# Designs tried in a protein design run: peptides against a protein of PDB entry 6FRK. Part 146

Target 1, 411 residues: chain A of PDB entry 6FRK
Amino acid sequence: NEEVLNAMLKEVCTALLEADVNIKLVKQLRENVKSAIDLEEMASGLNKRKMIQHAVFKELVKLVDPGVKAWTPTKGKQNVIMFVGLQGSGKTTTCSKLAYYYQRKGWKTCLICADTFRAGAFDQLKQNATKARIPFYGSYTEMDPVIIASEGVEKFKNENFEIIIVDTSGRHKQEDSLFEEMLQVANAIQPDNIVYVMDASIGQACEAQAKAFKDKVDVASVIVTKLDGHAKGGGALSAVAATKSPIIFIGTGEHIDDFEPFKTQPFISKLLGMGDIEGLIDKVNELKLDDNEALIEKLKHGQFTLRDMYEQFQNIMKMGPFSQILGMIPGFGTDFMSKGNEQESMARLKKLMTIMDSMNDQELDSTDGAKVFSKQPGRIQRVARGSGVSTRDVQELLTQYTKFAQMVKKM

## One batch from the design tools (peptide; made by RFdiffusion4, then SolubleMPNN)

Design b2_p18_4_s1 (from b2_p18_4, 11 letters changed)
Fold by OpenDDE base, seed 1:
Structure b2_p18_4_s1 (fold): chain B 411 residues (1-411), chain A 18 residues (1-18)
Amino acid sequence: as target 1 above (411 residues)
Amino acid sequence: KIEELKLLRKILEILSEL
């Protein structure tokens, strides 16, 4: 029994290391799981795999819980939120995402650019803020981030803003001069919350970076970015362990809407490859897929058209990153789509839709679209010319449609 | 909702094979 436990724990430890979980946390988890498993209950013929999986899940939930309540803004007050983090962490993009999140919730939100180190930082923030209709402050001429942050915070306090987000300089390395600048800004503006932004794609380096920030700045919240890429999210555990601060949000793509409140249970479920059915239901509900009831009813009657397939492709494109949606389905591992494969899959999907945009209503609304094209080959040549593709590309689309229709008819 | 999730899953399975 102990040999079987040790073998299964070795597999789990390997999978957690491959998920970018820090080696010290994996060792601690292994010890905690060993102490939590009753070996006598393992002898009783219970599914040993489910028992170990549940113990691992429970210990990962504890590693994500710092035992500290997350800061929340107070409605009708002026809440100053300072962002800190390395260059390339997605900090500036995350400031815009958080501002947009609160704006959509009916908060009077603004952005301040106190990044004087990076050329074009203010132009980038201004572009993002203008696109999202978020008020912003910054300077092209002032080089002191303390002056810019102080003036911007005072301005937006006087204008009765509720959420005042301050973006600071990010550097490539842990430089003492960066931490001194961050402390000077923090002392001047007296933020209600300091948010550390961490890139999950740096893997095992997450612990050392998060620790260096916490040792110099009073980090109270963590945001983890780039969870749409190759990062399996194990770096998030390292950030919580090092900062002793809660993860409040995650960045899940490049779009301003690719930002969600952190949920512990769904995140750990996804990290373990169990999927996130709850988050998938939430995303499906947010899309107002009310037209799916009519589709499901047609499918029950064995009807599936090229138009029905086109509408489903539109719905998938609205859900955001395809890798993220796959990672919410149980049995689709996080590795199922590399970031390169996602852009290629989206380009393939758009190509298929462009071919269908060259079809007529008789072709799109036929219960046997492939048969309409097989009976009149001149339709394939027309659609190919209209969409700028080969006749082979149209035949491949019709073959895919036929496979779709067969799989859907078996539902 | 459960039928919509099953449909979405099948669509995603097919798209993953593309």
Scores: peptide ipSAE 0.030, ipTM 0.654, DockQ to the pose 0.070
Fold by OpenDDE base, seed 2:
Structure b2_p18_4_s1 (fold): chain B 411 residues (1-411), chain A 18 residues (1-18)
Amino acid sequence: as target 1 above (411 residues)
Amino acid sequence: KIEELKLLRKILEILSEL
């Protein structure tokens, strides 16, 4: 029993290290799991694998919980949120994402660029803010970030803004001058929340970086960026452990909408390769797939059209990055996309949709679209010409549709 | 919901074979 436990714990520890979990946390987790597993309960014929997996899951959940309630903005008050983090952490992009998130929820939100160190920082913020229709402040001439932050906060307080987000200068490394500047800004504006932005892709460096910020600045919240399909997010555990601050949001891509509230259970499930069925259900529900009830009813009757396939492709495109959706399904590793770049898969999907845009309602609404085209080959040529593709591309689409319809009929 | 997830999974399986 102990040998089997040690072997399984070795596999779990390896997988956690490959997920960028800090080696100290992995060692502590191994000890905690060993102490939590009753060896006598393992003798009772319970699936030892499930027991170990549950113990690991429970201990990972504890590592993501700092035991501190996350700060939340107060409606109808002025809430100043200061962002801190290294250059390349995605801090500036995350400021815009958070501003947009609150704006979409009906908060009067604004952005301040107090990054005077990076040339074009204000232009980048202005571009992002303008695209999202978010009010912004900054200077092209003022070099003191304290002056810019103070003036911007005062301006937006006087204009009764509810969410005032201040982006600060980053650095490439931990420098005392950066921490002094951050402290001066924090002292001047008196933020209600200080958000540390961390790049998940820095792996084992997450702990040391997060600790260095926490030791110098009163970090109260963490945002983890670059949690796209490649980053397993183990560095997030290191950030929580070092900062003793909750993760409030995650950044999942480059788009302004690639930003979500942090959920502990889904995150740990994804980290362990268990998928995120709950988050997948939430994303499916957010799509207002009322049309899916009609589709499910058609599917129960063995009916599946090219239009039904097109609508499902539109729904997939609305769910965001395909790698993220696959990573939410248990047993679909990110390696399933290893045959093509996500951009290539999305380009293929768009190509298929463009071919279908050249089809008529009779072709789209046929319960056997392939048969409609096989009976009248001139339709293939028309669609090919209309969509700017080869007749072979249209035949490949029809072959894919036929395979799809056959798999759907077996549901 | 479970049927929708099964459908989505099958769509994703097919799209991965494309």
Scores: peptide ipSAE 0.024, ipTM 0.592, DockQ to the pose 0.115
Fold by OpenDDE base, seed 3:
Structure b2_p18_4_s1 (fold): chain B 411 residues (1-411), chain A 18 residues (1-18)
Amino acid sequence: as target 1 above (411 residues)
Amino acid sequence: KIEELKLLRKILEILSEL
């Protein structure tokens, strides 16, 4: 029994290391799981795998909990939020995402660009802020980030802004000059919250990076970015352990709305390959798929058109990266799509949609579906010419539609 | 909701086989 437990724990430890969980945390988790498992209960015929999974899940939840309540803004107060992090962490994009999140919640929100080191930083922030209709401040002439941050915070305090977000300079590495600049800005503006932005794709480097920031600046919150890619999110545990600060949000793509509040239970479930059904339900509800009731009614009548398939492809594209959606479904491991396969699958989906954009309403809305094209082969040649594809590509689309319609009719 | 998620899962299963 102990040999079987040790073998199963070795597999779990390997999977956690492959998920970018820090080796020290994996070792500690293994010891804690061993101490929490009753070997006598395991001998009594209980599902050993479920018991180990539950023990691992419980210990991972404890590793994500820093024991500190997350900072939350106070309504009607002026809340100053300072962002810190390396260049390429997604910090500047995350400032815009957070500003947009609070603006959509009815907060009077603004952005300050205190990045004087990177040429075009202010233009990039201005572009993002203007697209989202968020008020912004910065300078083309002032080179001191302390002056810009102080003037911007004072201006927006006087204008009764509730959320004042300050983006600071990033560097490619941990540099003493960066940490001195961050400390000077923090001392001048006296932020209510300091947010560390971390790229999840740096893997085992997450601990050392997060520690370097916390040792220099009083980080109170963490945001993890690039969780839409192959980053299995294990680096987030290292960031919490090093900063002793809660994860407040995650970035899940490149769009301004690819941003969500951090939820511990769904995140750990996804990390263990159990999926995130709750997050999938939340995403489906946020998309206001009001047209799904009409589709479900059509499906109950055995009706499924090329237009109905096109609308479903549009809905899937609006849900974000395909790998992220698959990773939310239990039994679709995060490895089910290699990075090459996601871009290729999205390109295939876009190609199928482009072929359907060359179809007419009679073809798209036909209850006969692919039989309309078999009855009149000239339609295939028209659609192929209109979309710039081969007649074979159109026949492959119609074959896929027919398989899809047959599977949907069995629901 | 459960039927919508089952539909979405089947769509995703089909798209993963493409």
Scores: peptide ipSAE 0.026, ipTM 0.649, DockQ to the pose 0.073
Fold by OpenDDE base, seed 5:
Structure b2_p18_4_s1 (fold): chain B 411 residues (1-411), chain A 18 residues (1-18)
Amino acid sequence: as target 1 above (411 residues)
Amino acid sequence: KIEELKLLRKILEILSEL
């Protein structure tokens, strides 16, 4: 029994290390799980695997809970939120995502660019803010971030803004000058919340970076970015351990709406490769995929058209990044996107849809679309010309459709 | 719902092979 426990704990520890969980946290988790498992209950013939998984899950839930209540903005007040983090952490993008999140919730939200170090920082923030219709402040001439932050906060306080987000300079290195600048800005604007933005893709470096920020500035909240990539999110545990601050949001893609409130249970389930079935069900329900009943009925009759495939591609595109959806399905690792970046997969999907937009209703609604095109090769040439693609690209789409239809008919 | 999730999984399996 102890050998089986040790073997299963070794597999879990290996998977957590491969998920960028800090080696010290993995060792401590192994000891805590080993102490929490009653060996007498394991002798009673209960599914030892489920018991160990539950014990591991419970200890991981404790690792993401700092025991501190997350800061929340107060309605009808002026809430100043200062962002801190390294360059390339996604800090500036995350400022825009958080502003857009609160704006969609009916908060009067604005953005301040106090990044004077990076050339074009203000133009980037201005472009993002303008696209989202978020009011913004910054300077092209002022080089002191304290002046810009103070003037911007005063301006938006006088205009009765409820959420005032301040983006600060990010540097590539932990430089003392960066931390002094952040302290000067924080002292001048007196933020209600300081948000540390961390890139999940930095792996084992997450603890040291998060600690360096917490030791210099009063970080009260963490946002983890790039959880759509190859990053399994284990670095988020290191950030909570180092900062003693809650994760409040996660960035899950490049779009302004690829941003969600942090949920402990779904995150730990995903980290363990258990998926997020609840989040997947919620996402499916939000899309009102009620029209899938008609598709399921067609599938029971062995019918699947190019239009049915097109509608499924539209539904997938509405669900957001493909990596997120895969990561919600049990047994799909984040690495299942082995062929290219998420952007390439979405670009391929859009290309396939553009080819289908040049098809007629007879081609789209045929129960054997590939046979319609094989009988009349002139249709392939027409569709290729209409969509601006090669005849080979149309043939590849029809080959994919045929494989799809065969797999769906086996359901 | 379970059939929709199975369909979605199969769609995603096919798209991952693209």
Scores: peptide ipSAE 0.032, ipTM 0.652, DockQ to the pose 0.150

Design b2_p18_4_s2 (from b2_p18_4, 12 letters changed)
Fold by OpenDDE base, seed 1:
Structure b2_p18_4_s2 (fold): chain B 411 residues (1-411), chain A 18 residues (1-18)
Amino acid sequence: as target 1 above (411 residues)
Amino acid sequence: LIEELKRLRNILLELSKL
């Protein structure tokens, strides 16, 4: 019995190391899980595999809980949020994502670029902010980040902004000059929250990096980025352990909407390959997919039109990157779609929708759309000409529709 | 695309049962 337990714990430890969980945390978890099971196995004839999974889940949840309540902005007050982190961590992109998140929640939000070290930092922030319609401040001529941050914070305080986000310089290494600059900026603006941005793709280096920032700057919150790629998210545990600060958000892609509030239980379930059903429900509810009940009811009756297919393509496009949705389904790992395949799939969906935009209501609403086109081949030529595609592209769409409609009739 | 739509349908059907 003890040999079987030790073998299963070794497999769990290997899987956690392959998920970028720090070796020290994996050792501590192994000892805690072993101690928990030795106490519970004396009490229950339960399946040992389920007990080990539950014990591992419970100990991972404790590793992500720093025992400190996350800072939250106060409505009707001026909340200054300072961002810190290495160059390439996704810090500047994350500032824009957080600003956009609060703006969509009805907060008066702005951005300040206090990155004077990187050429074009202000142009990049200005481009992102303008695209999202977020007010911004920065300089092309001022080289002191303390002056820029102070002037920008004062300006936006006087204009009664509620969320004032300050982006700072990122360096390639833990440089003492970077930490002095961050301390000078923090002392000048007196931020209500300091957010450390960490790239999850650096794997086992997450602990040392997060510790170096916490030892120099009073980090109160963590944001983990690049959880859409090859990063399995175990670096998030290292950041919490090193900073003793809660993860408040995660970055899940390149789009401005690829940003979500951190939830401990869904994240651990995803890390263990159990899926994130709760996050999937929340994401579907945010999309106002109430119109999908009528579509589900039609699909249950074996009815499927070209319009129903168009509406499904719109829903896929609204859901954002399909890898994020798949990564929320139990048994679908993060590795299922490379970033290149997603953009190609989305471009393909958009091409198919453009073909359907050239169809008429009789073609779209027919329960046998392929038969309407087969009876009158001139319709294929009209649609091809209207959408700027080949007649072959329209025939391929109709072939895909026919295969799908036949599957719907068999379900 | 058909496999993606099947997955989306299954997700939506699972969500409609909750």
Scores: peptide ipSAE 0.005, ipTM 0.299, DockQ to the pose 0.027
Fold by OpenDDE base, seed 3:
Structure b2_p18_4_s2 (fold): chain B 411 residues (1-411), chain A 18 residues (1-18)
Amino acid sequence: as target 1 above (411 residues)
Amino acid sequence: LIEELKRLRNILLELSKL
């Protein structure tokens, strides 16, 4: 029934518009989905919803593919990466995140601060770079960003750096002076890649902003920031369409490690509320690389200690915001945890860890931690006093541990 | 893998009810 198809496509179009997908792209997608769905192949037993979702998924994957291979740095060469973007886009933070990413991958990486417009820009970059142990260049006295960028690039080329990241000035809006400065810097340093940094939270303004940058400078890559929590992400499609440039990375929080390579299929799956099973697998595998083989082996043997629970809470805290992990699970849309519930959940985990920090090795390493405390109730009072909590809070933790340990024994 | 992910989901669901 064509009326049922049109009703379902109206709901899909509404959801995509609510996800900050550009209205022109939504119209084109609707037409392409209508042309791809044969109504005659919709035999009476086929799940019409799944067919429409699959057609929408395929069209969104095409929209985020610019048909251009992403630039990648060459090992043993000097790769100059110039960053461009508005003030508050997360550009400066993203420079540090990208530098840290390449440094962790064994690249000789450095940072250049060519932002002369903000009096505190160089100090901010220096603080971030020093914390990450990344070499940096900038000036407190030079006001020409072209001079700073040129001198910094020359210095780090002579020192055989492989990744040379140049942060430029941002503005609060699109300004001709900003675009002229970016063009002058790009002409002076001849970057191998120009990265446009965009804030996902600007919604429908993503198209116009991304186009304005691409019309002035040869943007070859996009990084989308603030994809944490309730970020709808549909603006990323508008950035790709406007720049004709691939998204190479996404920023998923405020920490230097809240940064990941962009994957098309997981991102579109998340945007459609299908979850990110691949990203969940990758995060679980990244956790498996850090000493968790011993934990998985214990779990396979039905052993679960209070220490094992503590290590799991540390791992959950290292995975980033709990909302991001939940948002990766199918059927737990981004709406399931308000920002308030996430901070509260992290505060609860931190409180539980503080209680466990007051436990001894005999209590932590016992395969039946709850029985250790039940046999000697004075331990509960010691831990409660040591952690500054009630005896009830310790009993609640032990009750939770017992539920987990019983679940692990049933695995 | 799907069973491990279902287990992780159940763990996370129980943690969210705390």
Scores: peptide ipSAE 0.006, ipTM 0.358, DockQ to the pose 0.087
Fold by OpenDDE base, seed 4:
Structure b2_p18_4_s2 (fold): chain B 411 residues (1-411), chain A 18 residues (1-18)
Amino acid sequence: as target 1 above (411 residues)
Amino acid sequence: LIEELKRLRNILLELSKL
């Protein structure tokens, strides 16, 4: 029995090492799992595999829990969030993702570019911020990140912004000059939260990198990026262990919507290859798909309006990228939708919603919206002009709605 | 819920193919 346990633990340890979990953490987990497994319960004919999986799951959950409560912004207050991390960690992209996340939650959010070291840092931030309609601050002439950060924070405090995100310079290597600059910026702006951004794809280097940042700056939160790649996310455990700080969000792609709150159990389930059933349940619950009883009843009666379609598009856009949802369902590989098709699909949904925003209540609430437009072609021209699209784009939307309404009638 | 998500999936997949 002990030999079988040791063999199974060896396989689990190998899988965790292949998932970029730090070798020290894997050793500690192995010892903790051995200590947590009741040999008497294993003798009782319980499924040894399930018992070991459960013990491993519990110990991984403990490794992701730093024992400290995550910082959360206070509504109606000015919350300064400073980002730190190496160049190429996805820090700048993550600043925009976090700002967009809070903006979508109804927070007054802004971005400050205090990256004076990287050529085009401000242009990149400005481009991302402009696309997301997020207010931003930075300079093309000021080279001191402390001045830019201080002026930007003061400006946005005076304008009653609730979420003030400061992006700092990243270096290619851990340099003392980077840490000194981060300390000077932190002292000047007095951030309510310091977020360390790390790339999950750096594997076993996650511990040493995260530790070097924590030893120099008061990191209070971690964001892990590039979890859409080959990285299985085991580096996240190393970051938590090294920083003693919770993971608050994860980056799951290049799109601004490829960003989600970190959830421990779903993450560990995914790391173990069990799928993300809880994250699926939570995303479904966040959609208030339970308020879909009324929609499901309407759908059962074959009633489907343009408003019902709009609400479904809003729900889809709240769920985020469809590959992420599919990747949460056991047995659906991440490769089921090519990354290109999702951004196009989301851009298309946004375009369709913009067309529907130019419709009136009679058009939106009609059980036969396509027939309302077919009877009065002047409506198509009005909606097309209001939304800045062609009459063809409106006709395509109505054709899509008609196909959908026919599908609903067949359900 | 999984069946509804599969339905929403099929719907989304059809919409993405449009």
Scores: peptide ipSAE 0.008, ipTM 0.354, DockQ to the pose 0.108
Fold by OpenDDE base, seed 2:
Structure b2_p18_4_s2 (fold): chain B 411 residues (1-411), chain A 18 residues (1-18)
Amino acid sequence: as target 1 above (411 residues)
Amino acid sequence: LIEELKRLRNILLELSKL
């Protein structure tokens, strides 16, 4: 029994190391799991694999919980949020994602660029903020980040902003000058929350990096970025352990919407390759299930229209990257769709939707849309002209629709 | 719901191959 347990724990430890979990945390987890497993209960014929997986899952959940309640902004107050992190961590992009997240929730949100070290930092922030319609502040001439941060915070306080996000300079390595600059900015603006942004892909370096920031600056929250890549996010455990601060959000891609509140259970399930069924359910629920229930009911009756296909394409586009959806389903890796194939697939869906936007209600709502077009070929030419595509592109769409509608009739 | 999500996935996978 002990040999079998040790072999299974070795397999789990290998998988956790391959998921970028810090070697010290993996050793500690192995000891904690060994102490939590009653070897006498393992004799009773219980599925030893499930028991070990549950013990590992429980200990990983404890490693992600720092025992500290996450800071939350207060409605109707001025909340100053300072971002810190190394260059390439995704800090600047994450500032924009967080600002957009609060703006979409009806918070009066703004962005301040206090990164004077990186040439074009303000232009990048301005571009991201303008695309999201988020108010921003920064300077092209001021080189002191303390002045920019102070002036920007004062400006937006006077304008009664509720969420004031301050982006700071990053560096390629831990430098005392960076930490001194961060302390000067923090002392000047007196932030309500300091957010450390960490790249999940740095693997075993996560602990040392997160510790160096926490030892110099009062980090109260963590955001983990680049969880859309091969990084399973094991470095996030190292950041929580080192900072003793909760993960509040995760970045799951390059788009401004590729940002979600951190959930412990789904994250650990994903880390272990169990999938995120709960997050998949939540994402499907956010898509208004009412449209999907109506579709499922139509599909049960073997009915499928061009409008039903259009609504499904809209739903796919709202769900975001299909690779992320697949990565939430147990047994489907994130690698099933290369990033290149996904952008091409989304562009293809958008092209198909643009063709359907030139169709009329009679064409869209027909249970045999292909027959409507086959009876009156002039409709194909009208739709082709209206959408700026070839008659062949419209015929290809109708051929695809027909194949799909035939599949639905067999379901 | 899991069966419906699996069906939806299969639908979406077939749509992505189109």
Scores: peptide ipSAE 0.008, ipTM 0.367, DockQ to the pose 0.098

